# Designs tried in a protein design run: peptides against a protein of PDB entry 2AKA. Part 47

Target 1, 299 residues: chain A of PDB entry 2AKA
Amino acid sequence: MEDLIPLVNRLQDAFSAIGQNADLDLPQIAVVGGQSAGKSSVLENFVGRDFLPRGSGIVTRRPLVLQLVNSTTEYAEFLHCKGKKFTDFEEVRLEIEAETDRVTGTNKGISPVPINLRVYSPHVLNLTLVDLPGMTKVPVGDQPPDIEFQIRDMLMQFVTKENCLILAVSPANSDLANSDALKIAKEVDPQGQRTIGVITKLDLMDEGTDARDVLENKLLPLRRGYIGVVNRSQKDIDGKKDITAALAAERKFFLSHPSYRHLADRMGTPYLQKVLNQQLTNHIRDTLPGLRNKLQSQL

## One batch from the design tools (peptide; aimed at target 1 N293)

Design b2_p21_4_s4 (made by RFdiffusion4, then SolubleMPNN; from b2_p21_4, 15 letters changed)
Fold by OpenDDE base, seed 2:
Structure b2_p21_4_s4 (fold): chain B 299 residues (1-299), chain A 21 residues (1-21)
Amino acid sequence: as target 1 above (299 residues)
Amino acid sequence: SRQEELEKLLEEVDKLAESLK
């Protein structure tokens, strides 16, 4: 079976170069979640490297089109600096920060102009995600007082598209009924047809509580269901705990937890990657005829 | 040119679409 995801990557790159005026509804997965919901940690766990900006407040300030490509080699490339191969993922982080600041300035503002990052790795499945700024209600630094609405407007440019799947990231240690990710998903996908739920911070829930009903799709049902993950703690990140070790700990968590043991084979970061690859591949197949017609109309 | 690139992409899409039938 020919890889459909690399084809979509080429289309995405070509249209980014021509300017966003081509209203092409490309099949993609938009990642949404509140601030500190664990989105960056999920994406870094896919790559197995620390490469995203960290800090307090809004870390993602531009859409990040993250194109994961299974390869025998490990390196990253940016669309804005073609021909430069990054093998040090700390330099990848610095480039994201520099390119963000080049467009937004130093005031921690946001821009709807995407950064396109391709990561080649033997440790990834073919997968394209659009990481979006975290939803927040509180401006930080020199951010405008209406930053909440600016972020929402930016998210809506992606999640309202029919060919956009939504990866809704919610922390388990907060009231799920008040999840910003699930609220925005419900607004644009009221039937829950395009939304995949990710539940983070399962290891940080209060003693005697669990998210079993959520993970079993019984509380807030989504057609595509929920997948639980366990990310590194902030202490582990600061201590530079190896992601491979964290993935092993995640597996152990699900297998050993009395509420999640029966779900363990359908939980965790590796399973999430597999599901997203399959979902995106199927989605591309379903939308390909429409994409063909749109391309033809632009010739 | 932009048009040539789009034409090449269209050809690839067509080829893939045929393989999926």
Scores: peptide ipSAE 0.282, ipTM 0.877, DockQ to the pose 0.622
OpenDDE base, seeds 1, 3, 4, 5: peptide ipSAE 0.268, 0.279, 0.257, 0.259; ipTM 0.874, 0.874, 0.865, 0.872

Design b2_p21_5 (made by RFdiffusion4)
Pose (drawn by RFdiffusion4):
Structure b2_p21_5 (pose): chain A 299 residues (1-299), chain P 21 residues (1-21)
Amino acid sequence: as target 1 above (299 residues)
Amino acid sequence: AAEEELEEILDDVEEMKERLE
């Protein structure tokens, strides 16, 4: 039903101002990744526009509830900016930065108060993800020293919940067994039943190696599987993001790589969008029947 | 007003449950 994701979108809007309550548990997807995993690029490739803050280290300092709605027209709106339509995605990036600084005292710390961004676009399927601060060790920033723990604690508030599906994002050019995202997903989902794996930077692996065993779901099995993507950034005449060319380059990569050509139809950003739309819809269908009565008891 | 809007959303959740059944 094309109606389930929109229904949960209304619930997320309603609960955006309700502080942390460990018992509240909406069906949703939390995006978890190490700071080197390229999780921003995955989201920007869904939207087809650069719109996320840039900087060294942390990009998301407040949870970003990103609600993507397939549309004939292209614009964005923030719940905190009632009625305003954003058509220039550079301004969307600037608003994320400004609203975040408005809340965070130190210009580098984090806050649990979400920013609710809805994007209407022909480039997206109906899908909602909650992007969370990326994980890192060296608090190389400017306050606080325990920042690693503050980030981990914020991630745990989301992903310890049973109705929270985990989109674990890991770069292929690293030791995947040591992935921060997959490890934290294992701590709260030991059976791997509610974690969806995303492998980025496949085109950056060392010569003569590949990630076939992980992509085939053999090495680090997850019930919901893995999906590989690459960010082959192409710019148009004006030097801006060209998503049609970038997606074609990604498609060419999978079709031409001897290790991946037989999986190409199950790799790439369009397929990932399709999978997330399907899994999120089925998950909502599964959890909605008991939802109204459960919420009353938990509020 | 926020409580009234939430109640309306919960009614929609019940209606959606009936459609799924």

Design b2_p21_5_s1 (made by RFdiffusion4, then SolubleMPNN; from b2_p21_5, 12 letters changed)
Fold by OpenDDE base, seed 1:
Parts: structure tokens; sequence; C-alpha cells
Structure b2_p21_5_s1 (fold): chain B 299 residues (1-299), chain A 21 residues (1-21)
């Protein structure tokens, strides 16, 4: 079977080029989470590079269509500048920031217009994710007072679509019942058919507590289950700790933890990437006949 | 053009769906 993910990537690029926004229900995975939930770190761990904007408050202010493509070479390419290959991932970060500011201005506003970024790497599986702005209740800087509602409206444009899978990113060191990611997922997917749970910050839980019941899918059941990950600390990020070393530490964490040892082979960033690749591939296969019919009727 | 590319992709999708059926 041909790799279906690259075919959908070409559709995404074509629709973006003609200015068709999220009106088409393309099979995709939308990434949702509260601010500081660890969403950006999960995406960077897939690539093995630091390339996403960092800072306080709302960092992601436009949807980022991140297309990961397995390749023998390593470089990035933006749809808005097709002739330029980026081999320095710091330049990728700067381009995301510049392109965001070009559309949103300097007031840290948001825009629903996606940025399309393709990353070729030998370290990735074929995978496309739509990174969405982090949910927040507190405006920062010159943000409009209704920024919370603007973000929610933007997220709803993606997650309400039937062919949209939801990667709900929640930190383990916060009350899961109050997870912004799981709340929005439950609102649009009440039966838990389209939601994949990611639990971050497992290494930051209080001593004597664990997320075993969540990871075993016993507390808040999702059809597609939960996967725990351990991201680099802010200190590790600031110190530019190697992501490969961090992935080894993540593996060691799960293997050595009494509550997670039995789950270790179904935890961690590499396993998450594999699961998402398989889930997306299968989802595209299942939705493609319906998508074809819809597209033929509209064109 | 972008419209021509989209049409080409749609044709490829159609052929792939036929193979998967």
Amino acid sequence: as target 1 above (299 residues)
Amino acid sequence: SAAEELQKILEEVDELVKKLA
C-alpha cells in the first residue's frame, strides 16, 4: 500500500495555495493543549531538533501544519517560500516567528491562517500534525481581552470536523479532570472515538503519586488510549540538552518506575510517533472514499 | 497552476480509492 500521508500532504498544500481554509474535512490530527502542557516539546522530540518558537504566554499564534517526511536528508521547507531549503533549524524557528508576526502584527494576536512546514529527516516517520494555539484564560501583553474565546473559536474550526483526530496533550502534574485538552475533546468527541491522549510531565508528579490509572485507560477511557511521555525540563532546553539523550532518559524513566515498568514498551516519544503514524495512515484509508466523493461534487 | 495541481491530485486519489475498493 502506498504511503497515504504524502498524498494528503499534497492535498493540504494545494488547498492552502488556493486560499481554501479549513472548510474541507481532510483527515488530520489536531494537537490541542493548555499553555505549558508540553505540546511544543512533544513535536520537537519527533524531529529531534529545537525549531518551535519559545517564550511566555501564547507562543503558537497560527495553526502550524507540520508535515514530517522520512528521508535520507535532513532539511525543512515552508509552503510560503518553496524555493528555500532550511538546514539550520534555528532559521526555521525564526521563519515561523517572522511569518507569524507578518500576519498577526506585534500585538501577539492570533490568526486562523495556517503555516505549512515540511521537515525531511532520517529520524522521523511520515506524520502530519496540526499544531494549534495553546488554550489560555489570561491575556498577555497587548492581546485582546477576548483572546480566550478567539483561541477556542480557532480550535473549534478544526476539532469539530468529523475527519479530525485530536491529540489531547495534558500534564500529569495537574488535575486531569481540569485538563483543557480533555475538556475540549469531550465537548466535540463525547464518545472518545477521535481522541488520543498524551500525558506529559510524568517525571514532575509529587512523590507517592502516579498516573497509572490514566495510562491504563481506566480513569477517563478513550478508544485510542493514552501514551505517556517525558519531555526535557526547561533547564535542559535552555542548556540545549541533546534530544537523543533525553529520549534515552525517557526510556530509563519508564523502565525504572514501579508504576510504569509494565507499560514501558507502550510509552515514550518513539512509541507515540509510531502509533500516530499508524493511526493517521489507517484514518486516511478509511476516510479517503468519502473525501473523494465530496471533492468531486464540489469541483 | 494550483488549480491544475489540485485536479491532478484528485485524479490520483480517485485511482487509489479504486485500488483500495
Scores: peptide ipSAE 0.239, ipTM 0.837, DockQ to the pose 0.657
OpenDDE base, seeds 2, 3, 4, 5: peptide ipSAE 0.230, 0.234, 0.217, 0.216; ipTM 0.835, 0.837, 0.828, 0.827

Design b2_p21_5_s2 (made by RFdiffusion4, then SolubleMPNN; from b2_p21_5, 13 letters changed)
Fold by OpenDDE base, seed 2:
Structure b2_p21_5_s2 (fold): chain B 299 residues (1-299), chain A 21 residues (1-21)
Amino acid sequence: as target 1 above (299 residues)
Amino acid sequence: SHQQELEQILQEVDELVKKLS
């Protein structure tokens, strides 16, 4: 098959440039999860670089369209500053923060206007994700008291679309039955046809407990199943632990854990990347005829 | 122009749809 993901990336960029007036239901994956669910760490693990804003409360305050492109070179480029190649990923983080603040101000508010970031790397598979603000119930700083509902409304703009797949990120060390990610996914995808579950923080579960039933798709079944991952701890992030070393530790965790060893080949960040690449490619293939017809009617 | 770019992408999409059919 030809590279379908880059073609959709070109469509995304073109529509962003014209203000997305066409309201096309593009095949894409929206990432949803509560605050501190581990979304940022999952995305950084895909790239193998630290490049996302960090902090307490809401980290992502604008949708981030993250376009990963397999390439012999490693650099990042923003749609809002075309032609500027970023090779220092700390500068990428700073640009995300600056561009966010330019629109939202200093009050830590949110905006529905996406940031488009493309990352070229030999370490990634072709994959496009839309990272959305983390769901929260507690306003921080000068955020409005209804920030929870503003975030929810923003998420709904993406996850209600028929061609949107949902990457639902839930921490294992919290009650999964009350997962914000799984709740919103169930609301818009009641049959679990568009949702892929990611379970983080498996290494932080209470002694004597495990998420085996969830990972085996027996507790809260999704057609597309669940994938467990182990992210760097906050201590590891603060200590600048290498992501490559963290990925090796993740593999070791699954292989050595009595409850997960039999699932180890279907767990972890590298496997998640492969699954998402495959799922997105197939999804684009299936939706492309309908998308062509819609585009022809609008041009 | 943005319109020309979209038209070009549409042509590529059309070719791919034909190939996948």
Scores: peptide ipSAE 0.247, ipTM 0.830, DockQ to the pose 0.759
OpenDDE base, seeds 1, 3, 4, 5: peptide ipSAE 0.242, 0.240, 0.229, 0.212; ipTM 0.829, 0.830, 0.824, 0.815

Design b2_p21_5_s3 (made by RFdiffusion4, then SolubleMPNN; from b2_p21_5, 9 letters changed)
Fold by OpenDDE base, seed 4:
Structure b2_p21_5_s3 (fold): chain B 299 residues (1-299), chain A 21 residues (1-21)
Amino acid sequence: as target 1 above (299 residues)
Amino acid sequence: SAQEELEEILEEVDELVEKLA
């Protein structure tokens, strides 16, 4: 069972190499959310490194197939530059930016062509996520006025697939009813069968308010439930607070918060990573027979 | 080649499906 995710990773790489990624309904988790919802921070927290592009507006402009692989060593590899091992994660960030710009140009446009990044680390569980561009209604730079729809169309290419799980990332300090992530998830998964909710910015909620009902799956129920996380603040990032310290602070937050203490063992980034690993593994297992049949029919 | 790799993966998939059945 532990080898299921690596097996699908090999499939992803093979299909990417032959340019057929768009036609295959591979079991995967697509990460969706509005701009500044905290998607990149969640992914970086899994790795324990700063390696994703940062900035205002649309930062992720190509799908990023992030393949996390538990290993005794720590390094990253890109499919587009096979054989090069990155040990400096700042160089990983720069490579993502460079590879993005190579395809999209300088206009901050988007491309549906994925970047495949594999990260080996002792700090990760086997987990593959597809990070997608953040949903936005506001074009930035030289982006076309219809960029919102371009992003949406790109997302729909992933989230409409039956074998795609949806990691819907929503900030708690915004109206959850207006969450772009949950809206798109509801559109393509009206019964909430494929959606995992992540609630970020719980530490930024107004005093006297909490997201307990959401986290207890009582407000907008998802079959796969909700997991709350606390990411580094912008101040923490600017202050170069390490992710390890941030994860400790996250744990402390849940344990000390009157509304969340009873949920603390089912909250936080480490728990999220475990759940996603398990969910993806089980999902691959369940979909593998169908995938086999489809693949055989294409040969 | 990518095709050869795909064929190998498919064999592994097939074997795994049989084990899970």
Scores: peptide ipSAE 0.273, ipTM 0.846, DockQ to the pose 0.750
OpenDDE base, seeds 1, 2, 3, 5: peptide ipSAE 0.266, 0.243, 0.257, 0.249; ipTM 0.844, 0.835, 0.839, 0.839

Design b2_p21_5_s4 (made by RFdiffusion4, then SolubleMPNN; from b2_p21_5, 12 letters changed)
Fold by OpenDDE base, seed 4:
Structure b2_p21_5_s4 (fold): chain B 299 residues (1-299), chain A 21 residues (1-21)
Amino acid sequence: as target 1 above (299 residues)
Amino acid sequence: SHQQELDEILEEVDELVEKLK
């Protein structure tokens, strides 16, 4: 089953090339969360590189189909510029920004047209994620006043699809009952069948509080459960703290925390990546027969 | 062509689906 994700990647690329991505319910994981929930940091932690746009407000303004491919080499490729291998991940970031601006302009608007980025790395498992714009309620800059709804509508195009798994990213230092990610997931997946919860910012919780009940799947149960992670702080990101060091610190955090020690082996970014790989692989396997039939009927 | 690539992918999908039965 090791080749299931790459096979779907080829399908994604082919459909993107012909502009039919919206018509097919491809097995995929859509990443949803409020602004500053830590989505981009989770993705960068998978790669072990800083390569996503950063900033305040809406950072991701187009869907980013991020195809992680385990390889002996480390480089990135964009579907829109085939043949160019990026080995400097800062250049990857710049290309994402440039390609985003090319379509959306400088007004920080959004576009539903995906950017397809493939990252080859020895540090990743095969995993495809669709990073979606962060949910927001407040327009910034020259964004249209209805940007919140535009983002929501864009997200809904993905998360309403039956074969779409939802990676709901929520910060622990905010009221999880008010998590935008969990709310949208609950709306389209009321039984919690397609949703994987990620809890970020566990290290930023107030003294005497913890997210144990959430992480144990007792508060807001999801069939696929919750995984806690500790991302780099903004200061650490700005200071270009090594992600490897951050992952070690994350491990230490869970092991040393009285509320999380017993969960430590089922927490953290490496475990999340493994779980997502497995869940996506299994999901592809389960959905592929139906997808095949649908494809044959449409061609 | 894009169509040729798609056809090849679909063939692989077909083969894989048959293996999964």
Scores: peptide ipSAE 0.166, ipTM 0.797, DockQ to the pose 0.771
OpenDDE base, seeds 1, 2, 3, 5: peptide ipSAE 0.069, 0.141, 0.142, 0.154; ipTM 0.697, 0.782, 0.785, 0.793

Design b2_p21_6 (made by RFdiffusion4)
Pose (drawn by RFdiffusion4):
Structure b2_p21_6 (pose): chain A 299 residues (1-299), chain P 21 residues (1-21)
Amino acid sequence: as target 1 above (299 residues)
Amino acid sequence: SAEELTAILDDVQAMAEELAE
């Protein structure tokens, strides 16, 4: 039903101002990744526009509830900016930065207060993801020293919940067994039943190696599987993001790689969007029947 | 805010009834 994701979108809006309550458990997807995993590029490729803050280290300092709605028209709105339509995605990026600084004392720390961004676009399927601060060790920033633990603690508040599906994002040009995202997903989902794996930067692997075993779900099995993507950035005449060309380059990559050709139809951003839309919809269908009564008891 | 949330929960119940069909 095309109605389940929108229904949960209303619930997320309603609970955006309700502080942390360990018992509240809406069906949703949390995006988890190490700072080097390229998780922003995955989201920007869904939208087809650069719109996320840029900087060294952390890009998301407050949870970003990103609600993508397929539309004939293209615009964005923040719940905290009532009635305003954003059509220039550079301004969307600037608002994310400003609203974040408005809340965070230090210009580099984090806060659990979410930013609720809805994007209407022909480039997206109906899908909602909650983007969370990326993980890192060296607090190379400017306050606080325990920042690694503050980020981990914030991630755990989301992903320890049973109705929270985990989108674990890992770069292919690293030791995938040592992926921060897959490890934290294992700590809370040992059976791998509610983690969806995303492997980025497949085009950056060392010569003569590939990620076929992981993409075929053999090496690090997850019930919901892995999807590979690449960010082959193309810019138009004005030097801005050209998503049609970028998606074609990604498609060319999978069709031409001898290790991946036979999986090409199950790789790439369009397929990932399809999979997330499907899995999120089915998950909501599964959890909605008990939801109203459970919420009353938990509030 | 409370009235709006109650209305949303009623919609959740209506959707649950439709899924049961």

Design b2_p21_6_s1 (made by RFdiffusion4, then SolubleMPNN; from b2_p21_6, 8 letters changed)
Fold by OpenDDE base, seed 3:
Structure b2_p21_6_s1 (fold): chain B 299 residues (1-299), chain A 21 residues (1-21)
Amino acid sequence: as target 1 above (299 residues)
Amino acid sequence: SAEELEKILEEVDKLAEELAK
């Protein structure tokens, strides 16, 4: 069933060519969260490479369709530059920035036009995610004063779709009741049927506090539950700490933490990848017949 | 466009075939 996702990639490529104007509801996972919630770090941990734009404020300014494909080789390809294989992931980062700026200009504006990035790697499971701009209330640079609403409108184009699963990324060191990710998810998925919770920054919680109740799905229940992860610190990222080492540290964190040890086998980036792969595959299976019928009716 | 939708449909059919395996 893992072989379904590469086929969905071609479907997404075709959908991307049509743009958001099409009345299509593809089975997909949209990644949502506030700025600095740790979304980019989660995605980079999947790949095991630093390849996403970094900085203060709004970093992701276009939807990024990230297509992970298990392969014996490691390289990346963009839909907008077919035939070019990227083996240096720093060049991947630069291409994302360049392609973003090409469409949005230098004012740090946003665009709903996706960037399609496919990453082949022996270290990934087949998985496609749509990384969306981080929610913010504060315009930066030459951004319009209503940038918050522009971002929300963009997110709504994805998360309101019935076949869209929502990966809600929330930091543990902030009040989860105020999580931008969980708020938007609750708005469009009030019964928590389409939302997968990711809790980041568990290692940055105040001494004597933990997110056990959340991770056990007792505080803000989601049908699909919560998965905790530990990302590299900003210092580690700046120092280019090896992601493999970070994943080992993450495993150690959960195993050694009194509040999380009993959950350790259902936590961490590798487990998150597996869950997302399985959920996406099942979701595709469940939604494909309806999608096919809808497409046929539009011809 | 109809042509674009047809291409998508073809990909959906391929997916359906894989699901049937």
Scores: peptide ipSAE 0.089, ipTM 0.723, DockQ to the pose 0.427
OpenDDE base, seeds 1, 2, 4, 5: peptide ipSAE 0.029, 0.051, 0.029, 0.054; ipTM 0.653, 0.708, 0.656, 0.713

Design b2_p21_6_s2 (made by RFdiffusion4, then SolubleMPNN; from b2_p21_6, 10 letters changed)
Fold by OpenDDE base, seed 1:
Order: structure tokens, then sequence, then C-alpha cells
Structure b2_p21_6_s2 (fold): chain B 299 residues (1-299), chain A 21 residues (1-21)
């Protein structure tokens, strides 16, 4: 079963090389969320490295196909620069920024053309995610006034596909009813069959409040449920706090919190990674026969 | 290329056969 995700990775690479990404409904997980919802932090916590662009406003401006591969060695590779191995993850961040700017220009516009990044690490499970631009209502800098609609149109190219699972990232310190991630998920998946909920910023909730009802799948039920995580604070990120230490603090948070202690074994970044690996593997298995037939019809 | 798609299809077929066992 562990070989199914690498197979889909080869398919993704092949179709990206020929520019036909739009014509194939590949089994994949698209990551959606509002700006500052914590999407980038969740992905970096999987790798255990800081490697994604940071800043104010729209940081992710192209889809990022992130292919995590369990390996004895640690390095990254881009599809657009084959043969170059990156061992410094700061250089990975810089390459993402440079490749984004090359296509979008200096006006902080967006492009639907994906960046394909593969990360080999002993600390990851096999997992492929498509990180999408954060939803926003407010243009920043030289962004076009219709940037909100451009982002939505880009997201819809992924999340409307039947074989696309949706990782909906929502912050707990905001009204969940106003979650951009859950709104778009409900629009394209009204029965909640393809959506996995991630609740971030649980540590930033007001005293006396909790997200227990959400995490127990009682408020806005999803078939695939919700997983709570605690990301590093902006201060911790700026101070380059070790992600391993942050994961230990996350575990301690759930174990010590009166509202979450009973859920602690089904919460946190390591559990999320395991669940996503299993769900993606099962999803590939279920969709593979249909994918085979579609490929044969295109030969 | 068509050749690349054929190679991928062969790999998919092999995996499908393994899943059916």
Amino acid sequence: as target 1 above (299 residues)
Amino acid sequence: SQAELEEILEEVDKLAEELAK
C-alpha cells in the first residue's frame, strides 16, 4: 500500500511536464484556508523544516504540489530544476519565491501553474498535498482589485474535481461559521464526503472557550472528521524555535487541557500526518481503476 | 509524451494487479 502514493507522484510529474494537469482528475489532497489560517505552518510541521515563503498578505501565489517521501536521507528536489538536490531548506524557500516571481512578475499576482516540490526525509510519511493560495477579500500592494475572484477561480479548478480531497484549515480563534475554508468546502462538497477539517490556533482561544464540539464532529459534521493542531507562534517562528520542541508542546497542550484530554490521541500534527497518509492511500486505491480507464482512453 | 504515458500506464497496470491479489 505504501507504493501507491509514489505512483501518483510519477503521474503528477509526467502530466506537469506536458502541461495537461487540468485534464486529469488525479487523486490528491488540496489544502484550502483563509490568509493566516495556519496552512503553511501545518505543512512545515510535517517536514520539520522552515521552507515556505512567509510574509503579510498572499504568500502562496501558485499551487505548490508538495510530495513528501519517507527516506533515509533528507533533501528536496524541484521538477523545474531536475537533478539539483537541496539540503538547505532556506534555499528551498528562496527557490519557491524566485520561481513564483518568474511567472507572476513583481505585482504579487497569482498563477495557476503549479510548482512541484519533492521532499525526502526520515521524519515524514509518504504524503502528497497541493497547497493553494489563501483566500482573501482585500487586495494588498499592486494586486489587481479582483484578486479575491482570481484566487477563488484557481481553487475551484482543484476542489471541484471528484477525486480531490479537501483539507480545510480553519483557525479556532475565529468564528467557525465564517471559515473561508469550510464555506468553499461546503459549496463543492455539500455532503461533507471529501473534506477533512483541520482546526488551528486552539492555544489562542479566549479563556473559558473551547472547540470541543467542533473536534468531536458535533457542530459541523464531516464524514472524515476534524483534527486539532497547535502551530508555533509567530514569535516562535521568528525566533527559529525547533519544530520538534513545538510538537512536544502541542502534545502537552492536548494532554493537559480539560476539554481536549480525552481526544489527545486523535489530535496533533503527527496524528494528522498519519490520517492523511492513510486516507490518501485508500483514496488512490478506490480511484485507480477509473484512472486507468481514463489513461487508456487518452492513448 | 505518448511514450511516457505508456510507461505510466504499465506501472498503473502492475499496481492494479497487485491490489487485486
Scores: peptide ipSAE 0.071, ipTM 0.748, DockQ to the pose 0.690
OpenDDE base, seeds 2, 3, 4, 5: peptide ipSAE 0.124, 0.067, 0.061, 0.060; ipTM 0.776, 0.743, 0.730, 0.736; seed 2 fails the geometry check

Design b2_p21_6_s3 (made by RFdiffusion4, then SolubleMPNN; from b2_p21_6, 10 letters changed)
Fold by OpenDDE base, seed 5:
Structure b2_p21_6_s3 (fold): chain B 299 residues (1-299), chain A 21 residues (1-21)
Amino acid sequence: as target 1 above (299 residues)
Amino acid sequence: SAKELEELLEEVDEKAEELAK
């Protein structure tokens, strides 16, 4: 059972290489959320490294197939430059930016062509996520006026697939009823069977307010539930605050908060990573018997 | 390569059969 995620990773790479990835319903987790919802921080917290593009507006402009692999060594590899091992994660960030610009140009446009990134680390569990562009309503820079719909159409190519789980990332300091992530999830998964809720920015909520009802799965029920996390602030990221220290602070936050202390063992980034590993493994197990026939029919 | 893909599909097939038992 432990080799199921690596097996699907190999399938993803193979199908990406032949340009058929978009047409296949592989068991996977797509990450969706509005701009600045905290998606990049969640992913970086899994790795324990700063490696994703940052900035104002849209930073993820191509799907990023992020394959985390538990290993005794720490390095990254891109499918588009096989054989090159990246040990400096700043170089990983630069390569993502360069490869994105190579395809989209410098106008901040988007492309549906994935970037495949594999990260080997002793600090990760086996986990594959597809990071998708953040939903936005306002074009920035030289983006086309219909960028909102272009992003939405790109997301729909992933989240409409039956074997796609949805990691819906929503900030707690905004109206969750108007969460772009939860809206798109509800549209394609009305029964909440494929959606995992992540609630970020719990530390930025107004005094006297909390997201307890959401985290207890009482407000907007999802079969797979909600997990709260506390990410580094943009100031902390810019200041190069250590992720390990941030994870410790996250744990302390949940333990010390009167509304969340009883949930603390089922909250935080490490728990989220564990849950996602388990859910993806189980999901692959459940879908793989049927995938065989589908794959053979599509090739 | 096509051969590598075929081998991978065979591995998937074997694993799928194992899981279907």
Scores: peptide ipSAE 0.261, ipTM 0.862, DockQ to the pose 0.759
OpenDDE base, seeds 1, 2, 3, 4: peptide ipSAE 0.252, 0.226, 0.245, 0.259; ipTM 0.857, 0.850, 0.857, 0.860

Design b2_p21_6_s4 (made by RFdiffusion4, then SolubleMPNN; from b2_p21_6, 8 letters changed)
Fold by OpenDDE base, seed 3:
Structure b2_p21_6_s4 (fold): chain B 299 residues (1-299), chain A 21 residues (1-21)
Amino acid sequence: as target 1 above (299 residues)
Amino acid sequence: SAAELEAILEEVDKLAEELAK
């Protein structure tokens, strides 16, 4: 069953090549969250490399279809740059930026056209995620005044699909009741059937506060539950703290925290990867028969 | 394109075969 994800990847690539990716209800996980919610950090932690664009405001401006493939080798490939293997993940970052700018221009606009990136690594589980632009209310630079709505409309193209699971990324150091990720998830998945909650920045919560109730699925219940993670701080990122050390620190955080110790085995980036792999695999299994029938009817 | 759809269908069929195992 682990081979289902690579098979869907080929299907996804084929659809992307013909420009129909947005219209297809492929089994996938869309990553949603507000700006600075920690989405990019979560994805980078999966890979164990810094490879996503950095900056203030809207960093992700196109959907990034991130296909993680467990392999004995480590390299990245873009669908738009076939035959080129990237072993320097800084070059991967630069290519994402260049390809984004090629389509959106220099005005910091957004485009619904995905970038397809495949990462082969011995450190990843098979997993495909669609990283979506962070929700924002404030235009920056030359962005149109309605950028908030443009982003929302783009997100809705993905998250309204029944075969789309939603990875809702929310920072713990903000009011979770006002989480952009959870709000949009609730809008399109009111029963919480397709949403997986990720709570970031647990290490940045005020003393005397915790997200225990959320992580225990008691505050805003999701069928698929919540997983807490601890990403590198901005200081750690700027200091180029390696992700391996960050993962160890994350484990230590959960084990040593009075409110989270009992949940520690069901928290953290490695556990999140496992859960997402399993969820996606199961979701593919459940949805592919219907997808096949739908495709057959269109031929 | 019909040819493109056929190629996609082939991939779907491969997937279906794997699911049947």
Scores: peptide ipSAE 0.070, ipTM 0.720, DockQ to the pose 0.367
OpenDDE base, seeds 1, 2, 4, 5: peptide ipSAE 0.031, 0.047, 0.029, 0.055; ipTM 0.663, 0.708, 0.656, 0.715; seed 2 fails the geometry check

